# Peptides against a protein of PDB entry 5FRP: the designs that were tried, part 140

Target 1, 225 residues: chain A of PDB entry 5FRP
Amino acid sequence: VEWTESIPQIIATREDISKELNQALAKTFIDSDPRVRRTSVMIFNKVPVTEIWKNITNKAIYTSLLHLAREKHKEVRELCINTMAKFYSNSLNEIERTYQNKEIWEIIDTIPSTLYNLYYINDLNINEQVDSVIFEYLLPFEPDNDKRVHRLLTVLSHFDKKAFTSFFAFNARQIKISFAISKYIDFSKFLNNQESMSSSQGPIVMNKYNQTLQWLASGLSDSTK

## One batch from the design tools (peptide; made by RFdiffusion4, then SolubleMPNN)

Design b2_p23_3_s4 (from b2_p23_3, 14 letters changed)
Fold by OpenDDE base, seed 2:
Structure b2_p23_3_s4 (fold): chain B 225 residues (1-225), chain A 23 residues (1-23)
Amino acid sequence: as target 1 above (225 residues)
Amino acid sequence: SDDFFKELEKWDKKLEEFEKELE
């Protein structure tokens, strides 16, 4: 554990991480002690993405990171899911695709599929986390249409069949949630207008407003299970 | 995988019903 904890500092200070160090680091990701695995994952959070790509050249480390998304230890798994999503986003933004890093990119490009495939575990906590990292890291809000489309196409371009299926299911859910939120806003605006409230439609809209709130509340509660 | 899709289908049906109620 202590050795692994020193790795971020070593990576930050040294430009030439030896092959031996990479091999030793790779072993920490598959260590039987969850604390060691956790510390290993934290390297990707503590070290800038550019330094990670420069210094961590052993593809087994990246493969092992992705594998931890399905590990049994909850804390390590959750950390791993957040870490790989963030790492993917940072890599897309900061790392150029070259011939030299092609093999690593082949692994990193599978992160979206890896995450979307977690929906098939049918665990509500995992689903919620996947939802969160998708919105935060994989497909963040982007006001520039060209950039948004480019990111979307990049994410989709390496999907397996299962990831596509879960993606469409997720999007369908989001559309419905968005619809409900839109209705909530519309009803709220209507009810905030005194003239509208005094109209014949007032009681009808009030009822729909309450139904919308109930549905939203129930949906949110299900996601927390 | 089948359980996930079944849950999604249930959710979709509930949402469709909800949309109809809000129309």
Scores: peptide ipSAE 0.020, ipTM 0.471, DockQ to the pose 0.578
Fold by OpenDDE base, seed 3:
Structure b2_p23_3_s4 (fold): chain B 225 residues (1-225), chain A 23 residues (1-23)
Amino acid sequence: as target 1 above (225 residues)
Amino acid sequence: SDDFFKELEKWDKKLEEFEKELE
């Protein structure tokens, strides 16, 4: 653990990390101790993306990072999912595609598919996290249409069949959620008006409001699980 | 994978019912 904790500082300060160090680092991602694995994942959060690409050249490290998204240890898994999504976004923004880094990009380009495939685990906590990282990192709000389309096409270009299906389902769900939220807002506005509440529609809207809340809440994971 | 789609379908049905109630 102590050795692994020193790695971010080394990567941040050195440009000539040896092959041996890369090999050693690769082993930490598959260590039996979750604390070691966690620390290894944190390297991707603590070190600038440009430095990661320069210094981490062992493809096994990137592959192992992606695999941790499905590991049993909850904390490590959650950290990994956030980390890989952020890393993907940062890489798209800051790293040029070259012949030299082609093999690494081949792995990184699978991150969107990897994330969307997590929906098939059918875990509410995982689903919520995937939803979050998609909006935050994979397909963030972009006012420039060309950039938005380009990002979308980039994300979709490496989807497998399952990921594409999941993507479609996700979007369909988002539309439905948006509708529910819109109704929630409308009902809230109505109920905040005293005259409206006193009308014959008051009790009806209150009921609909409660139903809307119930529906929205049903989609949330249990914090105790 | 099949379980995922079943859950989605269940959710969709629930939503459809909800939408009907909101009409």
Scores: peptide ipSAE 0.021, ipTM 0.501, DockQ to the pose 0.734
Fold by OpenDDE base, seed 4:
Structure b2_p23_3_s4 (fold): chain B 225 residues (1-225), chain A 23 residues (1-23)
Amino acid sequence: as target 1 above (225 residues)
Amino acid sequence: SDDFFKELEKWDKKLEEFEKELE
């Protein structure tokens, strides 16, 4: 753990990390101690993306990072999912595609597919996290249509069949959720207006409001679990 | 997996019912 914790500083201070160090780092991702694995994942959060790409050249490190998305240890898994999504986004924004980094990009380009494949685990907590990172990092809100389309095409271009399927399912779900949220807002506004609430429609809207809440809640995981 | 889509289908059905109730 102590050694792994020193890696961010080493990467930040060194322009060329030795093959041996890369190999050693690769081993930390499969360490039996979840704390070591966690620390290893945190490297991707603590070190600038440009420095990671420059210094971490062992493909096994990146592949191992992706594998941790299915880690049994909840904390490590959750951290990994957030980390890889963020790393993907940062890479798209800051790292140019070159001949030299092509092999790493081939791995990084699979992150979207890796994330969307997590839906098949059928775990509500994982699903919610994946939803979150998709909106935050993978397909963030972008008002510029060209940029939005470009990002979308980039994400989709490396999907496997399962990822495509889950993607379409996800989008369909999002549309429905959006509709429900819209109704929730409308009903809330109505109910917050005393004049409206005192009208003949008051009780009806209250009922619809409650139904909307129940529906929305049905899609949420138990935070206590 | 089949389980994932089954859950989605259930959710879709609930939503459809909800939409009808909101009309």
Scores: peptide ipSAE 0.021, ipTM 0.506, DockQ to the pose 0.715
Fold by OpenDDE base, seed 5:
Structure b2_p23_3_s4 (fold): chain B 225 residues (1-225), chain A 23 residues (1-23)
Amino acid sequence: as target 1 above (225 residues)
Amino acid sequence: SDDFFKELEKWDKKLEEFEKELE
């Protein structure tokens, strides 16, 4: 663990990491100790993306990072999912595609597919996390239409069939959730108005409000689990 | 994979029913 914790500093200070160090780092991602694996994933969060691409040249490290998205250890898995999504976004924004980094990009380009495939695990907690990282990192709000379209096309260009299917499902779900939230807000406003609440519509809206909450709750993970 | 789609369909159906009730 202590050795792995020193790696971010080494990467930040050295222009070129030795092959041996890359090999050693690759092994930490498959270490039996989840603390070691966690620390290894954190390298991608602590070190600037440009330095990661420059110094981490072992393909196995990137492949191993992606595999941790399905790890049994919850904390490491959650960290990995956030990390890989953020790393993907940062890479798209800051790293140019060259002949030299082509092989790494081939791996990184599979991150969206890897994330969307997590929906098939059918775990509400994982689904919520994937929803979150998609919104925050993969397909963030972009006011520039050209950039938005380009990002979307980039994300979709490397999808497998399962990822495409889950992508459409996700979007459909988001639209529905958005609608439900909108109704929740409307009902809440109505119920907060005393005159409206005392009207004949009061009990009806209260019922709809409760139904909306129930529906929203059914699609969301229990924050207590 | 089949379980995921089944759950999604159930959710969609519930939403459609909900939308109709909210009209």
Scores: peptide ipSAE 0.021, ipTM 0.504, DockQ to the pose 0.675

Design b2_p23_4_s1 (from b2_p23_4, 7 letters changed)
Fold by OpenDDE base, seed 2:
Structure b2_p23_4_s1 (fold): chain B 225 residues (1-225), chain A 23 residues (1-23)
Amino acid sequence: as target 1 above (225 residues)
Amino acid sequence: DIEKAIKEIWPEEVKLEEELKKE
């Protein structure tokens, strides 16, 4: 653990990291101790993306990072999902595609698919996290149409079949959520009107209101777990 | 099949939506 904790500083200060160091670092990502794995993932958060690409050349490290998205240890998994999403976004923004880094990009370009495939695990906590990183890192709000389309096409261009299906499913879900929220607002307005509540429609709308709330709540993970 | 995927990924949400449509 102590050795791994020193790696960010080493990467930040040294221009040339030895092959041996890369090999040693690769081993930490598959260490049996979750603390070691966590520390390894944190390297990608503590070191600038440009320095990571420059100094971490062992493909196994990037592959191992992606595998941790399905880690059983919750803290490591959550950290990994956020880290890889952020790293993907930063890489798109700051790293040029060259012949020399092609092999690493081939791995990094699979991050969107890796994330969208996590929906099939059918875990509410994971789903919520994936939702979050999609909006924050993968497909953030972009007012420039050309940039927005380019980012979208980049994300989609490396999708496997399952990820593509998941993408459409996600979008369809968002439309449904929007509809439910709209209905919630309408029902709330109705219920806040005393005359409307006293009408024959009062009980009917109350039921629909409750159903709408239940539907909206069903998509939320238990924050206590 | 997108519809199948939605049911697989968010089964509880789909179920409740169907109930909301039964007006």
Scores: peptide ipSAE 0.239, ipTM 0.769, DockQ to the pose 0.804
Fold by OpenDDE base, seed 4:
Structure b2_p23_4_s1 (fold): chain B 225 residues (1-225), chain A 23 residues (1-23)
Amino acid sequence: as target 1 above (225 residues)
Amino acid sequence: DIEKAIKEIWPEEVKLEEELKKE
């Protein structure tokens, strides 16, 4: 753990990390101690993306990072999912595609697929996290249509079949959520009006309101678990 | 099939949606 904690500083200060160091770092991602794995993932959070790309040349490290998205240890997994999504976004924004980094990009380009495939685990906590990182890092809000489309195409261009399916499912779900939210708002407005609530439609709308809330809540993970 | 995928990934949401449509 202590050794791994020193890696960010080393990467930040050295322009060339030895092959041996890269190999050693690669081993930390598969270490039996979750603390070591966690620390390893944190390297990607603590070190600027440009320095990571420059100094971490062992493709196994990147592959291992992606594998941790399915880690048994919850904290490590959650950290990994956030980290890899952020790293993907930062890479797209800051790293040019060159012949030299092609092999690494081939791995990084699979991050969206890796994330979308997590939906098939059918875990509400994972689903919620994936939802979050999609909106925050993979497909963030972009008012410029051209940029938004370009980003979308970039993400989709490396999807596997399952990722495509989950992507479409996700989007369809979002439309439904949007509709439900709209209804929630409408019902809320209705119920906040005393005259409307006292009408014959009052009880009906109340029921629909409750159903809508329940539906919206069903997609959320239990924060107590 | 997108609907199938939704049912697979978010079965609880689909179930409740169907209930909302019946009313």
Scores: peptide ipSAE 0.235, ipTM 0.763, DockQ to the pose 0.817
Fold by OpenDDE base, seed 5:
Structure b2_p23_4_s1 (fold): chain B 225 residues (1-225), chain A 23 residues (1-23)
Amino acid sequence: as target 1 above (225 residues)
Amino acid sequence: DIEKAIKEIWPEEVKLEEELKKE
């Protein structure tokens, strides 16, 4: 009988501990030391998504995670962008929407918009990273048409105006890239043919080939910077 | 305007693409 009377107190204590932990964790995301911030972000990578949703209930933590996408520290920012995209994808796949987690979902649902808005910073490194996480996590390859459409609609349903614009711009850019790649392939084939190279078109195609390469390269960040 | 957005976000790519089309 005595243990039964202690249960409410134990539950209360655990809740208190959880709250304290959440509060402490929230502070680490805004710590002055980038190593601390990095470690905090890594929690979202190391801990299963289901456990995160269960144990991290302070909405400020999620909000802070999203804000780190614009962090001044490059390494932390890059980690955050990858982490939040992956976390979004995992959440969609593994976490059910309930009344209890509604407030957290309201934040998580803004991740796509947050990411697409990063394009407006006009940083090649950031752009490349956002491109990558879109294909890997936000809108991954899905052979099932219904699932693909559902995912797309989910992503778009929480876009702000800027994100929508960015989304359409991104897609248009991808079409252009695809076209450029196609040209690159065609020109490459031409240049590898001896008869074609000896023709009057040889120098012309070589020039177009170089232009195409330059165009394709312009969208890539310098890995050495 | 999508085209305007592309120019804003990826100005260098747009510039080079325009050069490729003129030829």
Scores: peptide ipSAE 0.238, ipTM 0.769, DockQ to the pose 0.791
Fold by OpenDDE base, seed 1:
Structure b2_p23_4_s1 (fold): chain B 225 residues (1-225), chain A 23 residues (1-23)
Amino acid sequence: as target 1 above (225 residues)
Amino acid sequence: DIEKAIKEIWPEEVKLEEELKKE
């Protein structure tokens, strides 16, 4: 753990790191101690993306990072999911595609597919996290239409079949959520009107309001678990 | 239209995994 904690400083201060250091770092991602794995993932958060690409040349490190998205240890998994999504976005924005970094890009380009495939685990906590990182890092709001389309095409261009299916399901779910929210607003307006509530429709709307809330809440994870 | 919304029945939330299997 202590050794791994020193790595961010080393990467930040040196122009290059040795092959031996890369090999040693690769082993930390598969260490039996979750604290070591956590510290290893944090390297990608503490070191600028440009320095990571420059100094971490062992492709096994990147592959191992992606595998941690399905780790059993909750804290490490959650950290990994956020980290890889952010790293992907930063890489797209700051790293040029060259002949020298082609092999690493081949791995990094699979991050969107890796994330969308997490929906198949059918875990509410994971689903919420993936939803969040999609909007924050993978497909962020972009007012420029050309840039938005380009980003979307980039993300989709490396999808496997399962990721495509997950992508379409995700979008369909978002439409449903939007519709539910719209109904929630309509019912709320009705319930806040005394004349409407005194009508024969009052009890009916109250029931629909509760159903809408229940539907919306069903997609939320229990934070205590 | 509030009246139209009232007449609509919300389906139960289906887990995403089930939806993915159906497609």
Scores: peptide ipSAE 0.030, ipTM 0.543, DockQ to the pose 0.091

Design b2_p23_4_s2 (from b2_p23_4, 7 letters changed)
Fold by OpenDDE base, seed 2:
Structure b2_p23_4_s2 (fold): chain B 225 residues (1-225), chain A 23 residues (1-23)
Amino acid sequence: as target 1 above (225 residues)
Amino acid sequence: DIEEALKKIWPKEVELEKELKEL
């Protein structure tokens, strides 16, 4: 009987510990040391999404995570972008929307818009990373049409105007890339044929091949930087 | 405007697009 009387105190203590932990964790996301911020972001990668949602209840932590997407420190920024995209995808797959977690979902639902808005920074490295996380986490290949459409609608439902615009721009660009790749393949086949290369068209196709490669490379970040 | 966004996000690709259309 005596142990039963201690249960409310233990629950209260755990809540207090949870609150203190959340407050301490919130401070680490805004720490001046990039290493501390990096470590904080890594929590979202190491801890299962269900445990994150259960134990991290301070909204400021999620807001701070999203803000790190615009971090000046390259390593922290890159980690953050990947982390938030993955966390968004995992949350959609594993976390039910309830009244209790509504306020956190309001923040998490802005992740797609946050990511698509990064395109306007005009940085090729950021653009490439955003491209990557879109294909990997936001809008992955889904063979089930209903699931694919539902996912798409979920992603789009919280877009701001700028995110919608960048979304359509991205898709338009993908069509152009597809066309350029098709041309690259055609020109490559031509150039690999000795008879074709010896023809009067050889130099013309070689020039077109080079132009195609130049265009394809123009949207890529310098991997050496 | 989508075209404006393309120019802002991928300016080099937009600059070279005219050459690509001629292929």
Scores: peptide ipSAE 0.495, ipTM 0.903, DockQ to the pose 0.711
Fold by OpenDDE base, seed 4:
Structure b2_p23_4_s2 (fold): chain B 225 residues (1-225), chain A 23 residues (1-23)
Amino acid sequence: as target 1 above (225 residues)
Amino acid sequence: DIEEALKKIWPKEVELEKELKEL
């Protein structure tokens, strides 16, 4: 653990990390101790993306990072999912595609597919996290249409069939959510009006309000579990 | 199939979809 904790500083200070260090780092991602794995993932959060790309040249490290998205240890998995999504976004923004880094990009370009495939695990907590990282890192809000489309095409260009399917399902779900939220707002406005609540429609709208809330909550993980 | 994927990933939402459409 302590050794792994020193790696971010080493990466930040050294222009060239030895092959041996890269190999040693690769082993930490598969260490039996979840604390070691966690610390290894944190390297990608603590070190600037440009320095990571420069110094971490062992493709096995990146592959191992992606593998941790299915980690058994919940905290490590959650950290990994956030980390890889953020790393993907930062890489797209800051790292130029070159001949030298092509092999790493081939791995990094699979991050969106990797994340969208997590939906098939059928875990609400994972689903919620994937939803979050999609909005935050993979397909963030972009007011510029050209940039938004370009980003979308980049994300989709490396999808497998399953990722495409989950992507379309996700989007279809978002439309439904939008509709439900709209209804929630309408019903809330109605219920906040005393005259409306005293009307014959009051109980009907209250029922619809509750149904809307139930549906909206149905896709959320239990925070107590 | 998108509907199959929805059912697989978000089964509770799909189950309650009929109620949502009636709103």
Scores: peptide ipSAE 0.491, ipTM 0.906, DockQ to the pose 0.691
Fold by OpenDDE base, seed 1:
Structure b2_p23_4_s2 (fold): chain B 225 residues (1-225), chain A 23 residues (1-23)
Amino acid sequence: as target 1 above (225 residues)
Amino acid sequence: DIEEALKKIWPKEVELEKELKEL
């Protein structure tokens, strides 16, 4: 653990990280101690993306990072999912595609597919996290139409069949959520009107309001578990 | 199939969708 904690400083201060250090770092991602794995993932959060690409040249490190998205330890998994999504976004924005970094890009370009495939684990906590990182890092709000389309095409260009399917399912779900939110607003306005509540429709709208809330909550994980 | 994926990923939402469409 202590050795791994020193790595961010080494990467930040040294222009050339030795092959030996890269090999040692690769082993920390598969360490039996979740604290070591956690510390290894944190390197990608603490070190600027440009320095990571420059100094971490062992492709096994990037591959191992992606594999941690499915690990059993909840804290490490959650950290990994956020880290890899952020790293993907930062890489697209800051790293030029060159001949020298092509092999690393081949791995990094699979991050969107890796994330969309996590939906099939059928875990509500994972689903919520994937939803979050899609909006925050993979497909963020972009007012420029050309940039938005280009980003979308980049994300989709390396999808497997399962990722495409979950992508379209996700989008269909967003339309349904939008509809439910619209209904929630309409029912809330009705229920806040005393005259409307005193009408024969009052109890009917109250029931519809509760059904709408139940549906909206059905996709949320229990925060107590 | 998108509907199969929805059912697999968000089964509770799909189950309650019939009630939502009646609103």
Scores: peptide ipSAE 0.495, ipTM 0.907, DockQ to the pose 0.708
Fold by OpenDDE base, seed 5:
Structure b2_p23_4_s2 (fold): chain B 225 residues (1-225), chain A 23 residues (1-23)
Amino acid sequence: as target 1 above (225 residues)
Amino acid sequence: DIEEALKKIWPKEVELEKELKEL
């Protein structure tokens, strides 16, 4: 653990990390101690993306990072999912595609597909996290239309078939959520009107309101678990 | 199939959606 904690500083201060150090770092991602794995993932959060790309040249490290998205340890998995999504976004924004880094980009470009494939685990907590990182890092709000479209095309260009399917499913779901929220608002307004509530429609709308809430909540994980 | 994916990923939402269409 202590050794791994020193790695961010080493990466930040040294221009050339030895092949041996890269190999040693790769092993930490598969360490039996979840604290070691966590610390290894945190390197990607603590070190500037430009320095990571410069100094971490072992492909196995990036592959191992992506594999941790399916980690059994919840905390490590959650950290990994956020980290890899953020790292992908930062890489797209800050790292130029060159001949020298092509092989690393081939791995990094699979991050969106890796994340969208997590939906098939059928875990509500994972689903919520994937939802979150999509909006925050993969397909963030971008007012520039050209940039937004380019980003979207970049993300989609490396999808496997399953990722495409989950992508379209996700988007279809978002439309449904939007509709449900609209109905929730309408029903809420109705229920807040005393005259409306005293009408024959009062009980009917109350029922619809409850059904809408139940549906909206059905896709959410239990925050207590 | 998108509908199959929805059922696989969000089965409870798909189940309850039948009630929402009557909204």
Scores: peptide ipSAE 0.489, ipTM 0.906, DockQ to the pose 0.717

